# Designs tried in a protein design run: peptides against a protein of PDB entry 3HUF. Part 45

Target 1, 320 residues: chain A of PDB entry 3HUF
Amino acid sequence: MWIIEAEGDILKGKSRILFPGTYIVGRNVSDDSSHIQVISKSISKRHARFTILTPSEKDYFTGGPCEFEVKDLDTKFGTKVNEKVVGQNGDSYKEKDLKIQLGKCPFTINAYWRSMCIQFDNPEMLSQWASNLNLLGIPTGLRDSDATTHFVMNRQAGSSITVGTMYAFLKKTVIIDDSYLQYLSTVKESVIEDASLMPDALECFKNIIKNNDQFPSSPEDCINSLEGFSCAMLNTSSESHHLLELLGLRISTFMSLGDIDKELISKTDFVVLNNAVYDSEKISFPEGIFCLTIEQLWKIIIERNSRELISKEIERLKYA

## One batch from the design tools (peptide; aimed at target 1 I43 K104)

Design b2_p20_5_s4 (made by RFdiffusion4, then SolubleMPNN; from b2_p20_5, 11 letters changed)
Fold by OpenDDE base, seed 4:
Structure b2_p20_5_s4 (fold): chain B 320 residues (1-320), chain A 20 residues (1-20)
Amino acid sequence: as target 1 above (320 residues)
Amino acid sequence: SKKKEEEAKKEYEKKLKLPL
């Protein structure tokens, strides 16, 4: 989201979140959803127009800012952004930091991009929330992204956590739920006056982890916990691969269960499968190898003695 | 506005206390 602050008291010592939309900036406007009052004798009554675009799909992958357009409203001394005079038709900016000088005001408005990118675990939740979150200047998507800061866990009562949720947890992404999104959607008016009123996602995350026995106490309990073990997996999910890498596993990939030859078995401690393959092809599993799902692996790795548990299962099946 | 925010905050705080 865009946050503005200013040098001196020209923004009354307040920080403000700028959501996507159009703002008239000037000395003689009242602060609201479409106006930013700036207190200086050197600033015109109506000085500039700021227009913040909704996030692009690219912004979700890059964590880049919503496009920030600045137009001078035919003022005597113009407007500058990053020491450059704004053109007559206005200019658009994709920099994460903007120093906005209104006329000859000795103090600048500082706009900075606070990255917030929300990944969703399923398309239904994305479809429900994306429009509202985009109107808050929050990029949203389904795919993994290095720019992802938050992950929406799908709360189905009595279901195991998804691979996406497991991976988000191990990446130290802030896991949130629909309740946080609901609260976030309501603060739009209050954060106009005080950007600090933004809901604490870390408190949401702490409560999710504390109240769900499917999570370890921290990601550090699981990261590299299986260092020294080797696994094989179907080349079907990049997210599953990255999850297993974060566990410290050496990973071999195969295209079908038939590709699991004696050589691969000799180098592999266990095979990791998705639920669909595990359930449909149980009869086709190679003899003498431990096959499990990612969800079964997760149930082992959240235990304090995960290494001993896996070792026992490997030994049991090598001699069966 | 403030009333809706307080209601949403209370609803959020209730949901945070619900077991998954």
Scores: peptide ipSAE 0.028, ipTM 0.471, DockQ to the pose 0.010
OpenDDE base, seeds 1, 2, 3, 5: peptide ipSAE 0.009, 0.000, 0.027, 0.008; ipTM 0.355, 0.221, 0.471, 0.377; seed 2 fails the geometry check

Design b2_p20_6_s1 (made by RFdiffusion4, then SolubleMPNN; its pose is not in this set)
Fold by OpenDDE base, seed 5:
Structure b2_p20_6_s1 (fold): chain B 320 residues (1-320), chain A 20 residues (1-20)
Amino acid sequence: as target 1 above (320 residues)
Amino acid sequence: DEEKLEEEIEKFEEEQEKEE
């Protein structure tokens, strides 16, 4: 989201979030959803127009800012952005930091981009929330992105956490729920006056982790916890592969269970399977190898003695 | 220097308001 602040009390000492939309900036406007009052004698009654675009799909993957357009409203002294005069037709900016000078005002409006990108695990929840979040200037998507800051966990009571949720947790993404999204939707009017009124996602995250025994206390408890072990996995999902990498595993990939030869077994401690393959192929598992699902692996990895637990299961099947 | 600039701008805006 874009945040503006200014020196010299020209913004009344307040920070403001700018959501996607159009704002008239000037001395003789009242602060509302489409106006920014700036208090300085050097600023025209109506001085500039700010236009913030909705986030693009590219912004979800890059964590880039919503496009920020500035137009001078034919003022005598013009408008500058980053010490450059704004052109007659207006200019567009993709920089994360903008110093906006209105006329001869000695104080600048500082606009800065606070990165917030929300990944959804569930397509239905994305469909429900994407429009509202985009109107807050928040990029949204389903696919993994290095720019993601938040991850929406689906609250299905009594369901196991998904691989996406596990991976988001290990990536140190802030896990949030529908209650946080609901709270975000209510704050839009209050943040016009004070950007500090944005809800704390970390409080939501702490509550999720505290109330769900499927999470360890910290991602650091799991990251590289299986260093020195090797696994083989079916080449099914990139998220599953990345999850296993974050555990510190050496990973071999195979296309079918029939590709698991004696050489692979000799170099592999265990095989990770998806639920569908695990359930269908239980009878055809190679002898002398420990096969488990990602969910079964996760149940082991969240335990304090995860290395000992895995070692015992490997020994039980490899030397039987 | 800021006060002088504000006074110059105030005079200038007062002149513009007389020309509009």
Scores: peptide ipSAE 0.026, ipTM 0.667, DockQ to the pose 0.283
OpenDDE base, seeds 1, 2, 3, 4: peptide ipSAE 0.025, 0.007, 0.024, 0.025; ipTM 0.595, 0.345, 0.611, 0.623; seed 1 fails the geometry check

Design b2_p20_6_s2 (made by RFdiffusion4, then SolubleMPNN; its pose is not in this set)
Fold by OpenDDE base, seed 1:
Structure b2_p20_6_s2 (fold): chain B 320 residues (1-320), chain A 20 residues (1-20)
Amino acid sequence: as target 1 above (320 residues)
Amino acid sequence: KEKEEEEEIKKFEEEELKEE
């Protein structure tokens, strides 16, 4: 989201969120959802137009800002952005920090991008929320992204957390739920005048973790917890691979259970399978190797003695 | 130059305030 602030009380000492939309900036406008009052030296009645675009798909992957357009409204003293005069037709900016100078005002409006990028675990929830979140200037998507700041957990009561949720937790994204998205949607109007009224996702996250025994106390409890162990996995999902990497595992990939030869077994402590393969192939598992699902692995990892538990299971199957 | 610019700004502000 874009936030603006300024010195010299030209924004009444308040930080303001700019959502996607158009804003008229000037002396003789009233602060509302489409106007920003600025009272200072050389400011015109209607001085500039700010236009913030909705996020692009690219912005979801890059964590880039919504495009910020500035147009001078044919003012006597002009408008500058980052010390450069705004062109007659307006200019567009993708920088995360903008210093906006209205005329000869002794103070600049500082615009900065607060990164918020929401990943969804399922397409149904994305379809439900994407439009509303995009209107908040929040990029949304399904795929893993290095720019992801938040992850929407699908709460089914009594269900195990998904691999996506496990990975989101370990990569230190803020896990949120539908209740937070609802809350975020309701505060849109209230945060216009005061950016400090933006709801804290960390409180939602703390409540999720506290009320769900499937989460460890912190990501740090699990990161590199299995360092020194090796696993083999089916090349099925990037998230599963990245999850196992964050555990500190050495990973080998295979295409089918038939590709698990004696050489791979000799170098591998255990095999990680998806639920479908585990359930279908349980009778045909190679002898002398520990096979488990990601969900079974997760149940071990969340325990304080995860290394000892894994070692015991590996030993039991080597001697069986 | 700075004084001339300040006088021009002052004149502009006085003109904008008269149209209110």
Scores: peptide ipSAE 0.310, ipTM 0.862, DockQ to the pose 0.803
OpenDDE base, seeds 2, 3, 4, 5: peptide ipSAE 0.309, 0.309, 0.310, 0.306; ipTM 0.860, 0.862, 0.862, 0.860

Design b2_p20_6_s3 (made by RFdiffusion4, then SolubleMPNN; its pose is not in this set)
Fold by OpenDDE base, seed 4:
Formats: structure tokens, C-alpha cells, sequence
Structure b2_p20_6_s3 (fold): chain B 320 residues (1-320), chain A 20 residues (1-20)
């Protein structure tokens, strides 16, 4: 989200969130959803127009800002952004930090981008929320991205957490739910005057983890917990691979269960499968190897004695 | 100084009031 603050008292000492939209900036405007009052005698009654675009798909992957357009409203002394005079037709900016000088005002408006990118676990929830979140200047998507700051877990009652949720947790992404998204939708008016009223996603995250027995106490309890073990995985998803890497596993990949030869078995402690393959091909599993799903592996990993549990299962099947 | 900034602001205020 874009946040503005100013030097001195020209913004009344307040920080403001700027959502996508158009704002008239000047001395003689009233603060509302489309106006920013700036208190300085050196600023025109109507001085500049700010236009913030909705996030692009690229912004989701880069964590880059919504495009910020500045136009001077034919003022005597013009407008500058980062010490450069704004062009007659306006200029667009993709920098994360903007110093905006209105006329000869000795104080600048400082606009900065606070990165917030929300990944969704399922397309249905993305379809439901994306439009509203984009209108808040929040990039949204389904794919894993290094720019993701928040992850919306799919709450199906009685289901295990998804691989996406497991991976988001281990990456230390802030896991949120629909309740947080609902709250975000309501604060749009209240944060006009005070950007500090933005809801704390960390509180939501702490509550999710505390109230769900499928999460360990911290990501650190699971990261590298299986160091020294080796697994083989069907080459199905990059997310599953990255999850297993975060557990400290040495990973071999295969294309089919038929590719699991004696050599691979000799180097592998266990085989990780997705649910669909596990359920459909259970009868075709290689003899003498421990096969499990990622969800079954997760249930072991969240236990304090995960290494002992896995070792016992490996030993049981090597000698069966 | 804050005083020099106020004097600049007052000067620019006069320059703007003459154009409006």
C-alpha cells in the first residue's frame, strides 16, 4: 500500500494510506476519499492530482508499488517528485519512495510503498477477494512468489492444511484468514486519517496458529528437522519440492513409480507422494520402501520426536 | 531554522495570493 507522511505539520502530523484512485491535493480541499488537504500558505488551493493505479499482475511477483501518477494543476511553482519537475502532462512513478514537493513549500510529502502481497491457496477465494483487495492497492495471486507477505489459508472444516499452507508457514509468511480480509475491507474509510489503524495481520496469524493443532509452535521447530534423511518425490509440484528442502531433506525426483529402481531405493529413506497418486497407486508401491503423502509427513514433522518416528517407520519397512 | 522556513512560507503565500 502507498503511505504518505509529510515533513513538518503540512499533513497535520498524520500518516495516510492512499488506495488506488484519484486525489486532488491542495490547501483548500477537505480530506476525504478523493482529496488530500495540505496545510501550507505556499501551496495552491488545488495544487496537484495524484492517481494511484490498481496493482498489476507483475506487481504480485515483484512486490513493486502500484503506479503513482502525479500531475501539476497548472500552478505557478509547479510540482517536483524526487527533485525532478513533473512534466506538463503528468508523470508516472514506480519507485518505492517518492519525495513530493508542492510548489516552493519547504516541507515535502513523503510517499513510501509498504509491500503487501497476498497469496491465495485456492482460485475460488482469489476470485471472491481479488477485486476488493486490488482496490486497496494489494497485489493478489495463486502462485508462489518471493514477494508474498501474506497467505490466505483455505479453511475447510475438518480438512488437513494444504501443502501451500505448510509451505507458507515454513517460509514465515503471515498466514491470514477470511476474517482478516473482511476486516481489511471495512478499514478503508477509517485509515484515511490515520494509517496506523491498519489491522495487524500478526495478531490474526498468532490466533490461527494457537487455535489449530496442525501447526507447530514455530517454523523453526520444523526447518531442517529432517536433516540427514533422503527422500524421493514424484516431480509434480515445485512447492512440494521447496517444502521438503526446508525440512532439510535430500531430494531425488522421479517421473513415475516405475522409475523407482533398486539404486534409488538404496539411496532413499522414504518416498513422498501426493494424495491422488498415493490413493490410486497404493497397490503398485515398490516393496521395501516407506511411501507416504506430504500430509502424512507433515503430521510426523509437527511432533517433537519427528526424527525418531520417521526412523521407526523406515526400519519397519526395510525389514518387512 | 523554523523561523526562516516560516518567513519563506509567508513570502510564497504573498506571491500566490497575487496570482489567484
Amino acid sequence: as target 1 above (320 residues)
Amino acid sequence: SAKEEEEKIEKFAKEQEEEE
Scores: peptide ipSAE 0.045, ipTM 0.726, DockQ to the pose 0.277
OpenDDE base, seeds 1, 2, 3, 5: peptide ipSAE 0.027, 0.037, 0.033, 0.024; ipTM 0.554, 0.690, 0.678, 0.554; seed 5 fails the geometry check

Design b2_p20_6_s4 (made by RFdiffusion4, then SolubleMPNN; its pose is not in this set)
Fold by OpenDDE base, seed 4:
Structure b2_p20_6_s4 (fold): chain B 320 residues (1-320), chain A 20 residues (1-20)
Amino acid sequence: as target 1 above (320 residues)
Amino acid sequence: DKEKEEKEIEEYEKKEKEEE
């Protein structure tokens, strides 16, 4: 989201969130959803127009800001952004930091991008929330992205957490739920005067972990917990691969169970499968190797003695 | 320089009031 602050008292010492939309900026406007009052004698009654675009699909993957357009409203002293005069037709900016000078005002409006990108675990929730979140200037998507800051877990009551949720947790992404999204949808009015009134996602995250026994106490409890073990991975997502890497596993990728010969079995501690393959191909599992799903692996790795548990299962099946 | 800027601002504010 875009946040503005200013030196001196020109913004009354307040920070403000700018959502996608159009704002008239000037001395003789009242602060509301479409106006920003700036208090300085050198600023025109109506000085500039700010237009913030909704996030693009690219912004979700890059963590780039919503496009920020600035137009001078034919003022005597003009408008500058990053020490450059704004063109007659206005200019658009994609920099994360904008220093906006209105006329000869000695104090500048500092606009900065606070990175917030929300990944959804399921398309249904994305479809429900994407429009509202985009209107807050928050990029949204389904795919893993290095720019993701928050992750909305799929809440199916009584189901195991998804691989996406597991991976988001280990990546130290802030896991949130629908309650946080609901709160975000209500903040538009309250944050006009104070950007600090944004809800703390970390509180939501702490509550999710505390109230769900499927999470370990911290990502650090699981990261590299299986260092020294080797696995084979079949028919898995990229997220599954990255998850296993974060566990410290040496990973071999195979196209089919038939690719696992005696030599590979001798070098591999266990095989990781998705649920569909595990259920359909149980009869085709190689002899003398431990096969499990990521969800089964997760149930082991969240235990304090995960290494001992895995070792016992490997030994049991290697000598069976 | 400050006094010149203040005068230019005052003159501008005066013109904007006369055009209203």
Scores: peptide ipSAE 0.035, ipTM 0.683, DockQ to the pose 0.462
OpenDDE base, seeds 1, 2, 3, 5: peptide ipSAE 0.034, 0.030, 0.032, 0.036; ipTM 0.621, 0.665, 0.495, 0.648; seeds 1, 5 fail the geometry check

Design b2_p20_7 (made by RFdiffusion4)
Pose (drawn by RFdiffusion4):
Structure b2_p20_7 (pose): chain A 301 residues (1-255, 262-274, 288-320), chain P 20 residues (1-20)
Amino acid sequence: MWIIEAEGDILKGKSRILFPGTYIVGRNVSDDSSHIQVISKSISKRHARFTILTPSEKDYFTGGPCEFEVKDLDTKFGTKVNEKVVGQNGDSYKEKDLKIQLGKCPFTINAYWRSMCIQFDNPEMLSQWASNLNLLGIPTGLRDSDATTHFVMNRQAGSSITVGTMYAFLKKTVIIDDSYLQYLSTVKESVIEDASLMPDALECFKNIIKNNDQFPSSPEDCINSLEGFSCAMLNTSSESHHLLELLGLRISTFMKELISKTDFVVLNGIFCLTIEQLWKIIIERNSRELISKEIERLKYA
Amino acid sequence: KELEEELAELEEELEALEKE
């Protein structure tokens, strides 16, 4: 999401989260859902228009920002963005850091993008919530992405968690649920400061894993719990390979050395396991000679 | 025009210093 703040007291020492839409910025305007007051001698009463475009699907995968546009409103002293004078017809920016000078004001409005891309585990969930989050400047998607910062698990309806959830937990993504999304549906009309929505997501995550038999205490105890073991799988997607790597496994992808060297086969007279079955063991027992002894029992037998 | 811009810059700097 986009945030602005400034040195001096030109934004009254406050920061602000800017959602997709249009803002009028100037000396004689009141701070509301569509105006930003910036007080300085050289800033025109209505000085600049900031337009933030809604996110594209590609930004969910790249981590790129919503397009930020600035128009100078025929002002006395002009507008610059990163030291470039804003021409008529305005300019658009896809960088993550913008220094915006209004008039001859010695203090710049500093706009910066904070990474926030939300992955859903369920297509019906994505369709229900996507437009809401896009209007806040939050890209969403279903497939794996390296720019994902949060993962929405389905309602844990007293049932096993999905591989997407296990993977998000291991790669240290913040796991959230419907209750946090309900909170996000509260905030579009609001004028709130930098990092206002992020800590609640961490609190939601910390609460989810508490007293939960689908999760261990931390991603740290899960990572490299199966070191010394090896495995094999058919056409392993880079995500499943990375998931198994995070467990400390040696992996051999196939399209007398696929059988005796390899301890077990991971799926989607050889011994086979699903990742769902492997997760049950990855939690269960205690030590390295216990939590990886139940997996060593399933191999010999 | 250039002189007015320099003057506006100086006035802004003075106001910033007075506030400190």

Design b2_p20_7_s1 (made by RFdiffusion4, then SolubleMPNN; from b2_p20_7, 11 letters changed)
Fold by OpenDDE base, seed 5:
Structure b2_p20_7_s1 (fold): chain B 320 residues (1-320), chain A 20 residues (1-20)
Amino acid sequence: as target 1 above (320 residues)
Amino acid sequence: DEEEKKKEEEEELKEAEEKK
């Protein structure tokens, strides 16, 4: 989200969030959803227009800012951004920090980008929330991204956590739910006056982890917990591969169960399968190897004695 | 409208000079 603050009390000592939309900036406007009052005699009654675009798909993957357009409203002394005069037709900016000078005002408006990118685990929840979140200047998507700051857990009562949720947790992404999204939707009016009123997602996250026994106490309890073990996986999701890497596993990949030869078995402690392959092929698993799903692996990993549990399962199935 | 714009421009100049 874009946040503005200013020197010399020209914004009344307050920080404001700018959502996607158009703002008239000047001395003789009233603060609302489309106006920014700036208190200085050196600023025109209507001085500039700020236009913030909605997030792009690229912004979701990069954590880049919503495009920020500045136009001078035919003022005598013009408008500058980062010491450069704004062109007659306006200019667009993708920098994360903008120093905006209105006319000869000795104080600048400082605009800065606070990165917030929300990944969804469920397409239906994305479809429900994406429009509203994009109107807050928050990029949204389904795919894994290094720019993701928050992950929306699907609250299906009685379902196991997904691979996406497991991976988001180990990546130290803030896991949130629909209650946080609802709370976030209420701040739109209050943040016009005070950007500090933005809700803290960490409290929501702590409550989710505390109330769900499918999570360990911290990501650090699981990271590298399987160091020294080797697995093979079917070439499926990138999230599954990255999850196994965060566990400290050496990973081999194969395209089908028929590709699991004696050489692969000799180098592998266990095989990780998706649920569909596990359920369909469980009758025809290769002899002498332990096969499990990521969800079954996760149930072992969250235990305090995960290494001992895995070792016992490997021994039981290699010699059965 | 033009006279009001000129008065605003003169006030903008005065404040910019007082803060130098």
Scores: peptide ipSAE 0.058, ipTM 0.720, DockQ to the pose 0.166
OpenDDE base, seeds 1, 2, 3, 4: peptide ipSAE 0.042, 0.036, 0.036, 0.031; ipTM 0.702, 0.688, 0.688, 0.647

Design b2_p20_7_s2 (made by RFdiffusion4, then SolubleMPNN; from b2_p20_7, 12 letters changed)
Fold by OpenDDE base, seed 1:
Structure b2_p20_7_s2 (fold): chain B 320 residues (1-320), chain A 20 residues (1-20)
Amino acid sequence: as target 1 above (320 residues)
Amino acid sequence: MKEEEEKMKKEELEEAEKKK
């Protein structure tokens, strides 16, 4: 989201979130959803127009800012952004930091991009929330992205957490739920005067982790916990691969169970399968190798003695 | 006009420095 602050108390010492929309900026406007009051004698009554665009699909992957348009309202001394005079028709900016100078005002408005990018685990939840979140200047999507800051966990009562949720947790993405999204949608008006009133997702996250025994206390409890072990994976998502990498595993990939030869078995401690292959092919597993699902691996990895548990299962099947 | 605006700019700077 865009946040503005300013020197010299010209914004009354307040920070403000700029959601997608249009703002008239000047000395003689009242702060509301479409106006930004700036307290300076050197600023015009109506000085500039700021327009924040909704996030693009590209912004979800890059973590780039919503496009920031600045237009001078035909003022005597114009408007500058990053020491450059704004053109007569206005200019558009994609920089994460903007120094906005209104006319001859000695104080600068600083606009900065605070990254918030929400991944969803399922398309139904994305379809429900994307429009509202985009109107907050929050990029949304389904696929893994290095720009994601938050992950929406779908709460199915009594179900295991998904691979997406496991991976989001290990990536140190803030896991949130629909209750947080509801709360987030209500604060749009309250954060106009004070950006600090933005709800802290970390409280929601702490509550999710505390109330669900399928999570370890921290990602650090699991990251590199299986360092020195080797696995082979079949028919997994990119998220499953990255999850196994974050566990510190050496990973080999194969396309079918028939590709599991004696050489691969000799170099691999265990095989990771998806649920469908595990359930259908359980009778035809190669002898002398431990096969498990990601969900079965996760149940082991969240235990404090995960390395000992994995070692015992490997030994049990090697001598069976 | 230009001199008055430079004067106002200077006065606003001086007022802000006094509040720090």
Scores: peptide ipSAE 0.116, ipTM 0.789, DockQ to the pose 0.462
OpenDDE base, seeds 2, 3, 4, 5: peptide ipSAE 0.111, 0.109, 0.049, 0.112; ipTM 0.784, 0.783, 0.652, 0.786

Design b2_p20_7_s3 (made by RFdiffusion4, then SolubleMPNN; from b2_p20_7, 10 letters changed)
Fold by OpenDDE base, seed 3:
Structure b2_p20_7_s3 (fold): chain B 320 residues (1-320), chain A 20 residues (1-20)
Amino acid sequence: as target 1 above (320 residues)
Amino acid sequence: KEEEFKKMEEEELKEAEEKK
């Protein structure tokens, strides 16, 4: 989201979040959802218009800012952004940092982009929340992205966490839930005068991890915990592959269980499958290899003696 | 000139705060 601050006291020493929308900026306006008061004698009564667009689909993958449009309102001394005079019809900016000079005011408004991109684990929750979050200037999506800062865990009581949740955790993405999204949706009016009132997702995350025994204490407890082991996986999911890489595994991919030959078995400690393949194909597993689901692997990985547990299971099946 | 203008603007801001 966009945050503005200013040099001196021209913004009354406050930081403000700018959500998607249009703002009239000037000396003779009152701070509200559509106006930004700037206190300087050098600034016009109505000096500039800021327009922040809603996130694009591309912004979810790039972590780029919502487009920031600046228009001068026919002032005597104009408006500058990054030391360049704003054009007569206004200009649009995609830079993460904007230095906005209003007229001859020696103090600048500094706009900076705080990156926040929320990944959802399921399309139903995305459909429920995307509109509200986009109106906060937050890009949303389903697919993994290097720009993702937050991951929404679906709370299903008594279910195992998804591969997406496991990967998000190991990737050090802040895991959040519906309670955080609800809180985030309510703060829009309160943050007009104080950007610090934006809820801290880290508190929500800490509570999720503390209250769910399916998470280790830290991602660092699991990252590279299986270094030196080799696995094979069905080429089905990028998230599954990336998850296994973060565990430090050497990974071979196959297209079918029938492609698992003696050579692959000789180089592989175990085969990782999704639940659907495991349940359907358990009768046709290759002899002499340990097959497990990602969820079964995760249950081992979260244990302190994960390497010993995996080694015992490998030995049990190679010598059976 | 910028430093002089900055000082003038800082003085003007202080005067505006004192009048509230």
Scores: peptide ipSAE 0.031, ipTM 0.568, DockQ to the pose 0.127
OpenDDE base, seeds 1, 2, 4, 5: peptide ipSAE 0.029, 0.023, 0.023, 0.023; ipTM 0.557, 0.573, 0.595, 0.593

Design b2_p20_7_s4 (made by RFdiffusion4, then SolubleMPNN; from b2_p20_7, 9 letters changed)
Fold by OpenDDE base, seed 1:
Structure b2_p20_7_s4 (fold): chain B 320 residues (1-320), chain A 20 residues (1-20)
Amino acid sequence: as target 1 above (320 residues)
Amino acid sequence: MKEEEEKMKKEELEEALEKE
């Protein structure tokens, strides 16, 4: 989201979130959803127009800012952004930091981009929330992205957490739920004058972890916990591969169970399969190798003695 | 010190703009 602050108390010492929309900036406007009051005699009554666009699909993958347009409202001394005079028709900016000078005012408005990108685990939840979140200047998507800061956990009562949720947790993405999304949707008006009133997702995240025994206390409990072990994985999802990498595993990939030869078995401690392949092919598993699902692996890695548990299962199958 | 210098600079510049 875009946040503005200013030197010399020209914004009354307030930090403000700018959501997608249009703002008239000047000395003689009242702060509301479409106006930003600036307190200086050097600033015109109506000085500039700021327009913040909704996030693009590209912004979800890059964590880039919503486009920030600045137009001078035909003032005597103009407007500058990053020491450059704004053109007569206005200019657009994609920089994460903007120093906006209104006329000859010795104090600048500092606009900075605070990245918030929300990944969804399923298309139904994305369809429900994307429009509202985009109107907050929050990029949204389904696919894994290095720019994601938050992950929406779908609560199915009594179900195991998904691979997406497991991976989001290990990536140190803040896991949130529908209650947090609902709360975010209500704060749009309250944060106009104080950006600090934005709800902290970390409280929601702490509550999710505390109330669900499928999570360890921290990602650090699981990261590199299986260092020194080797696995083979069916080439299915990037998230599954990255999850196993974060566990410290050496990974070999195969395309079918028929590709699991004696050479692969000799170099591999265990095979990781998806649920569909595990359930359908369990009768045809190669002899002398431990096969498990990602969900079964997750149940082991959340235990404090995960390395001992994995070692015991590997040994059990070498002598069977 | 920095806040007072900024305040003085603000007042001087505002006064200069009221005279233009």
Scores: peptide ipSAE 0.048, ipTM 0.701, DockQ to the pose 0.073
OpenDDE base, seeds 2, 3, 4, 5: peptide ipSAE 0.036, 0.037, 0.037, 0.043; ipTM 0.636, 0.642, 0.671, 0.693

